# Designs tried in a protein design run: peptides against a protein of PDB entry 7AL2. Part 99

Target 1, 85 residues: chain A of PDB entry 7AL2
Amino acid sequence: YEIMLIRPKTIDDINYVVDQVLEESNPVILDLSFLEKESPANFKLAGEKIKQMRSNYGAEALLLSRCNDKNLIIIAPKGVSLVRK

## One batch from the design tools (peptide; made by RFdiffusion4, then SolubleMPNN)

Design b2_p29_5_s1 (from b2_p29_5, 15 letters changed)
Fold by OpenDDE base, seed 4:
Structure b2_p29_5_s1 (fold): chain B 85 residues (1-85), chain A 29 residues (1-29)
Amino acid sequence: as target 1 above (85 residues)
Amino acid sequence: SPVLEEIDKLLKQKKYEEATELYLEYATS
């Protein structure tokens, strides 16, 4: 699989993330800083999609950092384990 | 924001799961 990196700005970008996780089975490193600052509606949508992927599809999501105006979340599809050392 | 301050505190403490739960609730509120 591939690890995708994206800072989404649009609904299309959010749907791209969902497709990568659910259809392509690729982990995604997601920077939500743009949506959080510029689009409350799409920021909410992104959060809802993440919750749905966790609840309904066995995805795992972890917030990694909120420093330097970056809000980084890793989303792993079912079958990819996030391990902390 | 008190919620954001708590999230930042949790991240600093490396409590990633708890920080994630608060952040997702914050995002979808």
Scores: peptide ipSAE 0.789, ipTM 0.954, DockQ to the pose 0.898
Fold by OpenDDE base, seed 5:
Structure b2_p29_5_s1 (fold): chain B 85 residues (1-85), chain A 29 residues (1-29)
Amino acid sequence: as target 1 above (85 residues)
Amino acid sequence: SPVLEEIDKLLKQKKYEEATELYLEYATS
């Protein structure tokens, strides 16, 4: 698999994240800082999509950091486990 | 924001699951 890194700015970007996780089975490192600042509606949509992927498709999501004006979340598809040492 | 401050505190404590839950609730509120 590939690990995708994206800072979404549009609905198309949000849908791209969903496709990467659910259709391509690729983990995504997601920076939500743009949406959180610039678009409350799309920020909410992104959060809802993450919840849906966790609840309905077995995806795992973890907030990694909010340092340096970045809000980084790792989203792993069902076949990829996130392990902390 | 009290919620964001709590999230930052949880991250500093390495309570990533709790931080994630609170952040997702914040995002979708």
Scores: peptide ipSAE 0.789, ipTM 0.954, DockQ to the pose 0.892
Fold by OpenDDE base, seed 1:
Structure b2_p29_5_s1 (fold): chain B 85 residues (1-85), chain A 29 residues (1-29)
Amino acid sequence: as target 1 above (85 residues)
Amino acid sequence: SPVLEEIDKLLKQKKYEEATELYLEYATS
């Protein structure tokens, strides 16, 4: 698999993330800072999609950092475990 | 924001799961 890195700016980007996690089974490292700053509606949508992937598809998500205008969250598809050591 | 301050505190404490839950609630509120 591939690890995708994206700072989503549009609904298309959000749907791309969903596709990567659910269809391609690729982990995604997201920077949500653009949406949080520029579009409350799309920020909310992104959050809802993350919740849905966790609740309905067995994805894992962890907020890693909030600093330097980067809000980094990793989303792992079912079958890829996020392990802290 | 009190919520964002709490999220940052949780991250500083390495409580990533709790920070994530609060952040997702913040995002979808």
Scores: peptide ipSAE 0.788, ipTM 0.954, DockQ to the pose 0.907
Fold by OpenDDE base, seed 3:
Structure b2_p29_5_s1 (fold): chain B 85 residues (1-85), chain A 29 residues (1-29)
Amino acid sequence: as target 1 above (85 residues)
Amino acid sequence: SPVLEEIDKLLKQKKYEEATELYLEYATS
């Protein structure tokens, strides 16, 4: 698999993340800082999609860092585990 | 924001799971 890196800015970008996780089974490291600052509606949508992927498809999500410049979340599809040592 | 401050504290404490849950609730509120 591939690990995708994206800072989503549009609904199309959000749907791209969903497709990468659910259809391509690729982990995604995403930066939500743009949506959080520029589009509350799309920020909410992104959060809802992450919740749905966790609840309905066995995806795993972890917030790694949050600051003014970057709000980084890793989303792993079912079958790819996030291991902490 | 009190919620964002709590999220930042959790991250600093390396409580990533708790920070994630609170952040997702914040995002979808």
Scores: peptide ipSAE 0.788, ipTM 0.954, DockQ to the pose 0.915

Design b2_p29_5_s2 (from b2_p29_5, 15 letters changed)
Fold by OpenDDE base, seed 4:
Structure b2_p29_5_s2 (fold): chain B 85 residues (1-85), chain A 29 residues (1-29)
Amino acid sequence: as target 1 above (85 residues)
Amino acid sequence: DEKLKEIDKLLEEKKYEEATDLYLDYATS
């Protein structure tokens, strides 16, 4: 698999994240800082999609950092475990 | 924002799971 990096700005970007996790089984490290600042509606949508992936598809999501225009979340598809050492 | 303050505190404490849950709640509120 590949690890995808993205700072989503549009609904298409959000859907891309969903496709990567659910269809391609690729972990995604995403920065939600743009959506949080520029589009409350799409920020909410992104949050809902992440919740849905966690709740319904066995994805795991962890907020790694929130500081200075970096709201970093890693989303791992089912079968890829996130382990803190 | 009290929720954001709590999220930052949780991250500082390395409580990533709890921080994530609260952050997603914040995002979808």
Scores: peptide ipSAE 0.784, ipTM 0.951, DockQ to the pose 0.911
Fold by OpenDDE base, seed 5:
Structure b2_p29_5_s2 (fold): chain B 85 residues (1-85), chain A 29 residues (1-29)
Amino acid sequence: as target 1 above (85 residues)
Amino acid sequence: DEKLKEIDKLLEEKKYEEATDLYLDYATS
């Protein structure tokens, strides 16, 4: 599989993340800092999509780091586990 | 924001699952 990197700015970008996780089974590392700062509505939508992927599709999501310029989340599709050592 | 302060504290403590849950709740509130 591939690991996708993206800083979403639009609804199309959010849908791209969903497609990568659910259809392509690729993990995604995304930076939510743009949406959090510039679009409360799309930030909420992104959060809802992540919750739905965890609850309904077996995805795993972890917040890796949060600061003013980067809010990094990794989303792993079902079948790819996130392991910490 | 009290939630953001708690998220940062959880990350510092390496409680990533709990930090993630709270961050997603913050995002969707």
Scores: peptide ipSAE 0.784, ipTM 0.951, DockQ to the pose 0.913
Fold by OpenDDE base, seed 1:
Structure b2_p29_5_s2 (fold): chain B 85 residues (1-85), chain A 29 residues (1-29)
Amino acid sequence: as target 1 above (85 residues)
Amino acid sequence: DEKLKEIDKLLEEKKYEEATDLYLDYATS
């Protein structure tokens, strides 16, 4: 698999993240800082999509850091386990 | 923002799962 890195800015970007996780089974490291700052509506949408992937598709999501205008979340598809050691 | 302060605290405490849940709640509120 590939690990995707993205700072989503549009709905298309959000849907791209969903596609990568659910269809391509690729983990995604995303920075939500742009949406949080620039689009409350799309920030909410992104959050809802992440919740849906966790609840309905077995995805795992962890907030890694929130600083320096970077809100980093790792989203892993069902087949990829996130392990902290 | 109360939630943001709590999220930062949780991250500092390395309680990533709880921080994530609260952050997603914050995002979708």
Scores: peptide ipSAE 0.784, ipTM 0.951, DockQ to the pose 0.908
Fold by OpenDDE base, seed 3:
Structure b2_p29_5_s2 (fold): chain B 85 residues (1-85), chain A 29 residues (1-29)
Amino acid sequence: as target 1 above (85 residues)
Amino acid sequence: DEKLKEIDKLLEEKKYEEATDLYLDYATS
């Protein structure tokens, strides 16, 4: 599989993330800093999509860092485990 | 924002699961 890195700015970008996780089974490293700052509506949508993927499709998501420049979340599809040592 | 302060605290404590849940709640509020 591939690991995708994206800082979404549009609804199309959010849907791309969903497709990568659910259809392509690719982990995604997601930076939500743009949406959080620029689009409360799409920031909410992104959060809802992540919750849905965790609840309904067995995805795992972890917030790695939050700062002014980057709000990084890794989203792993079912079958890819996030392991903390 | 109190939620953001708590999220930052959880990250500092390396409580990533709790930080994630609270961040997603913040996003969808």
Scores: peptide ipSAE 0.784, ipTM 0.951, DockQ to the pose 0.943

Design b2_p29_5_s3 (from b2_p29_5, 17 letters changed)
Fold by OpenDDE base, seed 4:
Structure b2_p29_5_s3 (fold): chain B 85 residues (1-85), chain A 29 residues (1-29)
Amino acid sequence: as target 1 above (85 residues)
Amino acid sequence: DEKLKEVDELLKQKKYEEATELYLEYATS
């Protein structure tokens, strides 16, 4: 699989993240800082999509950092485990 | 924002799961 990196800015970007996790089974490291700052509506949508993927599709999501202007979350599809050492 | 302050504190404590839950709550509120 591939690990995707994205800082979503649009609804299309959010849907891209969903497709990568659910359809392509690729982990995604996303920076939500743009949405949080620039689009409350799309920020909420992104959060809802993440919760839905966790709740309904066995995805795992972890907030890694909120330093400076980066809000980094990793989303792993079902079958890929996130392990902290 | 009090939720974000708590998220940041949880991250400092390396409590990533708890930070994630609170952050997603904030995002979808």
Scores: peptide ipSAE 0.779, ipTM 0.950, DockQ to the pose 0.885
Fold by OpenDDE base, seed 5:
Structure b2_p29_5_s3 (fold): chain B 85 residues (1-85), chain A 29 residues (1-29)
Amino acid sequence: as target 1 above (85 residues)
Amino acid sequence: DEKLKEVDELLKQKKYEEATELYLEYATS
């Protein structure tokens, strides 16, 4: 699999993330800082999609870091485990 | 925002799972 990195800015970007996780089974490192600052509606949508992938499709999500210019979340599809040492 | 303050504290404590839950709650509120 591939690890995708994206800082989504549009609904198309959000749907791309969903497709990568659910259809391509690729982990995604997601920076939500743009949506949080610039689009409350799409920020909410992104959060809802993450919850749905976790609840309905066995995805795992972890917030790795949060600062003013970078809010990083890794989303792993079912079958890829996130392990911390 | 009180939730974001708590998220930051949880991250400092390396409680990533709890931080994630609270951040997603914030995002979808």
Scores: peptide ipSAE 0.779, ipTM 0.950, DockQ to the pose 0.922
Fold by OpenDDE base, seed 3:
Structure b2_p29_5_s3 (fold): chain B 85 residues (1-85), chain A 29 residues (1-29)
Amino acid sequence: as target 1 above (85 residues)
Amino acid sequence: DEKLKEVDELLKQKKYEEATELYLEYATS
């Protein structure tokens, strides 16, 4: 599989993330800093999609870092385990 | 925002799972 890195700015970008996790089974490193700052509606949508992927499709998500310009979440599809040592 | 302040503290404490849950709640509130 591939590991995707994206800082979404649009609804299309959010849907791309969902497709990568659910259809392509690729982990995604997601930077939500743009949406959090610029689009409350799409930031909410992104959060809802992450919750849905976890609840309904066995995805796992972990917030790695949060600062002014990088709010990084790793999203792993079912079958890819996130392990902390 | 109080939730974000708590998220930052949780990250500082390396409590990533709890930070994630609270951040997602913030995002979807």
Scores: peptide ipSAE 0.779, ipTM 0.949, DockQ to the pose 0.941
Fold by OpenDDE base, seed 2:
Structure b2_p29_5_s3 (fold): chain B 85 residues (1-85), chain A 29 residues (1-29)
Amino acid sequence: as target 1 above (85 residues)
Amino acid sequence: DEKLKEVDELLKQKKYEEATELYLEYATS
């Protein structure tokens, strides 16, 4: 699989993340800083999509960092485990 | 925002799961 990195800015970007996790089974490391700052509505949508993927599709999500205008969260599809050393 | 302050504190404590839950709660509030 591939690991996708994206800083979503639009609804299309959010849907791209969903497609990568659910359809392509690719982990995604995403920076939510743009949405959090520029679009409360799309930030909320992104959060809802993450919750849905966790609740309905067995995805796992972890917030990695929130600093320096970067809010990094990794989303792993079912079958890819996030392990902390 | 009080939730974001707590998120940042949880991250400092390396409580990533709890930080994630609170952050998603904040995002969807």
Scores: peptide ipSAE 0.779, ipTM 0.949, DockQ to the pose 0.910

Design b2_p29_5_s4 (from b2_p29_5, 15 letters changed)
Fold by OpenDDE base, seed 5:
Structure b2_p29_5_s4 (fold): chain B 85 residues (1-85), chain A 29 residues (1-29)
Amino acid sequence: as target 1 above (85 residues)
Amino acid sequence: SSTLEEVDKLLKEKKYEEATELYLEYATS
């Protein structure tokens, strides 16, 4: 698989993340800092999509950092395990 | 916000799962 890195700015970007996780089975590292600052509606949408992927499709999500204007979340598809050691 | 300050504290404490839950709740509230 590939690991995708994206700082979404639009609904198209959010849908791209969903497609990568659910259709391509690729982990995605998200930076939500743009949406959090610039678009409350799309920030909410992104959060809802993450919750839906976790609850309905077995995806896993972890917030990694909120510093230097980067709000990084990794989303792993069901077949990829996130392990902290 | 106080919620984001709590998220940052949880991350500092390496409580990543709890930080994630709170952040997602913040995002969708």
Scores: peptide ipSAE 0.780, ipTM 0.948, DockQ to the pose 0.877
Fold by OpenDDE base, seed 4:
Structure b2_p29_5_s4 (fold): chain B 85 residues (1-85), chain A 29 residues (1-29)
Amino acid sequence: as target 1 above (85 residues)
Amino acid sequence: SSTLEEVDKLLKEKKYEEATELYLEYATS
């Protein structure tokens, strides 16, 4: 699989993240800083999609950082384990 | 935001799971 890196700005970008996790089974590292600052509606949508993937599809999500103007979240599809050492 | 301040505190404490839950709640509130 591939690890996707994206800073979503549009609904299309959000749907791309969902497709990567659910259809392609690719982990995604996403930066939500743009949506958080520029689009409350799409920021909410992104959060809802992450919750849905966790609740309904066995995805795992972890907020990694909110420093240096980046809000980084790793989303792993079912079958990819996030391990902390 | 007091919620985001708490998220940042949790991250500094390396409580990533709790930070994630609170952040997602914030995002979808």
Scores: peptide ipSAE 0.780, ipTM 0.948, DockQ to the pose 0.894
Fold by OpenDDE base, seed 1:
Structure b2_p29_5_s4 (fold): chain B 85 residues (1-85), chain A 29 residues (1-29)
Amino acid sequence: as target 1 above (85 residues)
Amino acid sequence: SSTLEEVDKLLKEKKYEEATELYLEYATS
């Protein structure tokens, strides 16, 4: 699999994240800072999609950092485990 | 935001799961 990196700005980007996790089974490291700052509606949508992927599809999500205008979350598809050492 | 301040505090404490939950609730509120 691939690890995707994205700073979503549009609904298409959000749907891309969903597709990568659910259809391609690729982990995604996403920066939500743009949405949080520029689009409350799409920020909410992104959060809802993450919650849905966790609740319905067995995805894992972890907020890694909030600094330097980067709000980094890793989303792992079912079958890819996030492990802290 | 007091919620985001709490998120940042949780991250500093390396409570990533709790920080994630609170941040997602913030995002979807």
Scores: peptide ipSAE 0.780, ipTM 0.948, DockQ to the pose 0.904
Fold by OpenDDE base, seed 3:
Structure b2_p29_5_s4 (fold): chain B 85 residues (1-85), chain A 29 residues (1-29)
Amino acid sequence: as target 1 above (85 residues)
Amino acid sequence: SSTLEEVDKLLKEKKYEEATELYLEYATS
């Protein structure tokens, strides 16, 4: 699989993330800083999509950092585990 | 906001799961 890195700015970007996780089974490292600052509606949509992927498709999501103008969250599809050592 | 301040505090404490839950609740509020 591939690990995708994206800082979404549009609804199309959000849907791209969903496709990568659910259809391609690729983990995504997501920077939500743009949406959080610039688009409350799309920030909410992104959050809802993440919740849906966790609840309905077995995805896992972890917020890694919220500093230096980056809000990084990793989303792992079912079958890819996030392990802490 | 107070919620984001709490998220930052949880991250500082390496409580990533709790930080994630609170951040997602903030996003979808």
Scores: peptide ipSAE 0.780, ipTM 0.948, DockQ to the pose 0.850

Design b2_p29_6_s1 (from b2_p29_6, 14 letters changed)
Fold by OpenDDE base, seed 3:
Structure b2_p29_6_s1 (fold): chain B 85 residues (1-85), chain A 29 residues (1-29)
Amino acid sequence: as target 1 above (85 residues)
Amino acid sequence: SLLEGDEVADGLIKEGEKLLEEKKKKELE
């Protein structure tokens, strides 16, 4: 599989993330900092999509970093284990 | 902690709601 890196700016970008996780089975590292400052509505939507992927498809989510202009989250599809050591 | 699981998503959603509220307040000023 591939690990995708994206800083979503639009709803299309959010849907792209969902597609990568659910259809392509690719983990995604996403930076939500753009949506956080430019579109709180889409920022909230991204959170809701992550919750849906966890609840309905067994995806995992982990906060990687939260600072200045970064809000990094990793989303892994079912079958890819996220382990903290 | 907002590090893993549903706490991550819930944290994002709550933060988004807060930001939306703050944006509305600023637009009224």
Scores: peptide ipSAE 0.659, ipTM 0.906, DockQ to the pose 0.793
Fold by OpenDDE base, seed 4:
Structure b2_p29_6_s1 (fold): chain B 85 residues (1-85), chain A 29 residues (1-29)
Amino acid sequence: as target 1 above (85 residues)
Amino acid sequence: SLLEGDEVADGLIKEGEKLLEEKKKKELE
């Protein structure tokens, strides 16, 4: 599999993330800082999509970094485990 | 900080809701 890196800006980008995780089985490292600042609606939508992927498809999610300039989250398909050491 | 699982998604949703309300408040003013 591939690890995708994306800073989504649009709904199309959010749906691209969903497709990468569910259809391509690729983990995605997300930078949500753009949506957080520019589109609260799409920021919330991204969160809802992540919750849906966890609930319905067994995806995993992990907050990697949260600071004033970054909001990094990794989401992985069911077959890829995320482990913190 | 490092959060896992549903806490990540729920945190994003709650933060988004807060930001939406703040945006609507500004538009009404």
Scores: peptide ipSAE 0.662, ipTM 0.907, DockQ to the pose 0.831
Fold by OpenDDE base, seed 1:
Structure b2_p29_6_s1 (fold): chain B 85 residues (1-85), chain A 29 residues (1-29)
Amino acid sequence: as target 1 above (85 residues)
Amino acid sequence: SLLEGDEVADGLIKEGEKLLEEKKKKELE
């Protein structure tokens, strides 16, 4: 598989992330800092999509970093294990 | 913590809701 990196800015970008995880089975590293600043509505939507992928398809999510200019989350499809040591 | 699993998504949703409320409040003031 491939690991995708994206800083989504639009709903289309959010849907692209969903497609990568569910259809392509690729882990995605997300930077949600743009949506957090520019579109709280789409920021919330991104969170809802992550929750849906987790509950309905067994995706995993892990916070990588949270600071002033970054909000990094990794989302992995069911077959990829995320381990924190 | 909001580091892994369902807590990540729930944290994002809650933060989003807070930001929306703050934005609306600011626009009405």
Scores: peptide ipSAE 0.658, ipTM 0.906, DockQ to the pose 0.790
Fold by OpenDDE base, seed 2:
Structure b2_p29_6_s1 (fold): chain B 85 residues (1-85), chain A 29 residues (1-29)
Amino acid sequence: as target 1 above (85 residues)
Amino acid sequence: SLLEGDEVADGLIKEGEKLLEEKKKKELE
């Protein structure tokens, strides 16, 4: 598999993340800092999509970093284990 | 923990809701 890195700015970018996780079975490192600052609606939508992927498809999510200018999360498809030590 | 699993997504949703409310409040002032 490949690990995708993206800082989404639009709904299309959010849907691209969903496609990478569910259709391509690729983990995605996601920086939500742009949406957090520029579109609270799409920021919330991204969270809802992550919840849906976990609930319906067994995806995993892990917070990597949270600060003033970054909000990094990794989303992995079912079968790719995320381990925090 | 907000670092793992469902709590990550729930935390994002909750923060998003807060940001939306703050935005609406500022627009009405």
Scores: peptide ipSAE 0.658, ipTM 0.906, DockQ to the pose 0.797

Design b2_p29_6_s2 (from b2_p29_6, 14 letters changed)
Fold by OpenDDE base, seed 5:
Structure b2_p29_6_s2 (fold): chain B 85 residues (1-85), chain A 29 residues (1-29)
Amino acid sequence: as target 1 above (85 residues)
Amino acid sequence: SLMMGDEVADDLIKRGEELLKKKEEEEKK
């Protein structure tokens, strides 16, 4: 598999993330800083999509870094284990 | 510790809701 790094700006980008995780089985590192600043609606939507992927498909999510202007999260498909120590 | 699982998504949703609320308040005034 491939590991994708994406800073989504649009709904299309969010859907691309979903496709990468669910269709391609690729982990995705998300930078949500743009959406948080420019589109609270799409920022919330991204969160809802992550929750849906976990609930419906067994994806996992792990926070990598969060500060005032940065929000990095990795989302992994069911077949890829994320471990926190 | 670092957030994992639904805590990650729930935090995003909550923060998004707060941002939307602030935006609505700004537009209402």
Scores: peptide ipSAE 0.716, ipTM 0.930, DockQ to the pose 0.917
Fold by OpenDDE base, seed 1:
Structure b2_p29_6_s2 (fold): chain B 85 residues (1-85), chain A 29 residues (1-29)
Amino acid sequence: as target 1 above (85 residues)
Amino acid sequence: SLMMGDEVADDLIKRGEELLKKKEEEEKK
């Protein structure tokens, strides 16, 4: 598999993330900092999509970093294990 | 500590709602 890195700016970008995780089975590292600053509605939508992927497809999510300029999350498909120690 | 699982998504949703509320309040002024 491939690991994707994306900083979503639009709904299309959010859907691209969903496709990468569910259809391509690729883990995605997300930077949500743009949406948080520029589109609270799409920022919330991204959260809802992550929740849906976990609930319906067994995807997993892990927070990597949250600071002033970054909001980094990794989302992995069911077949890829994420471990926090 | 770092978040994992549904806590990640729930935090995003909560923060998004707070941001939307602030935006609405600013537009009312």
Scores: peptide ipSAE 0.716, ipTM 0.929, DockQ to the pose 0.876
Fold by OpenDDE base, seed 4:
Structure b2_p29_6_s2 (fold): chain B 85 residues (1-85), chain A 29 residues (1-29)
Amino acid sequence: as target 1 above (85 residues)
Amino acid sequence: SLMMGDEVADDLIKRGEELLKKKEEEEKK
């Protein structure tokens, strides 16, 4: 698999993330800092999509880093284990 | 501390909703 890196700015970008995780089975490292600042609606939508992917498809999510200009989260398909120790 | 699982998504949704409420308040002014 490939690990995708993206800082989504639009709904199309959010759907691209969903496709990468569910259709391509690729983990995605997301920087949500743009949406948080510029589109709270799409920021919330991204959260809802992550929850749906976990609930319906067994995806997992892990916060990597949260600072002033970065909000990094990895989303992994069911076949890729994320572990916090 | 770092988060995993539904806590990640729920935090995003909660914070997103709070930001939307603030935006709505600004539009009413």
Scores: peptide ipSAE 0.716, ipTM 0.930, DockQ to the pose 0.853
Fold by OpenDDE base, seed 3:
Structure b2_p29_6_s2 (fold): chain B 85 residues (1-85), chain A 29 residues (1-29)
Amino acid sequence: as target 1 above (85 residues)
Amino acid sequence: SLMMGDEVADDLIKRGEELLKKKEEEEKK
């Protein structure tokens, strides 16, 4: 599989993330900093999509880093284990 | 402390809602 790095700016980008996780089984490193600044509605939508992927498909999410200019989260499909030591 | 699971998504949703509220209040001023 591939590990994708994406900083989404549109709803199409958010749906691309969903497709990568669910259809391609690729983990995604997601930077939500653009949406947080420019579109609170799409920022909230991204959170809802992550919750749906966890609930319905067994995806997992882990916060990597949050600061003033970035908000990094990794989303992994069911077959890829995320481990915190 | 790093978040995982539903805590990650719930935090995003909560913060998004707060940002929407602030945006609405600022536009009314």
Scores: peptide ipSAE 0.716, ipTM 0.929, DockQ to the pose 0.911

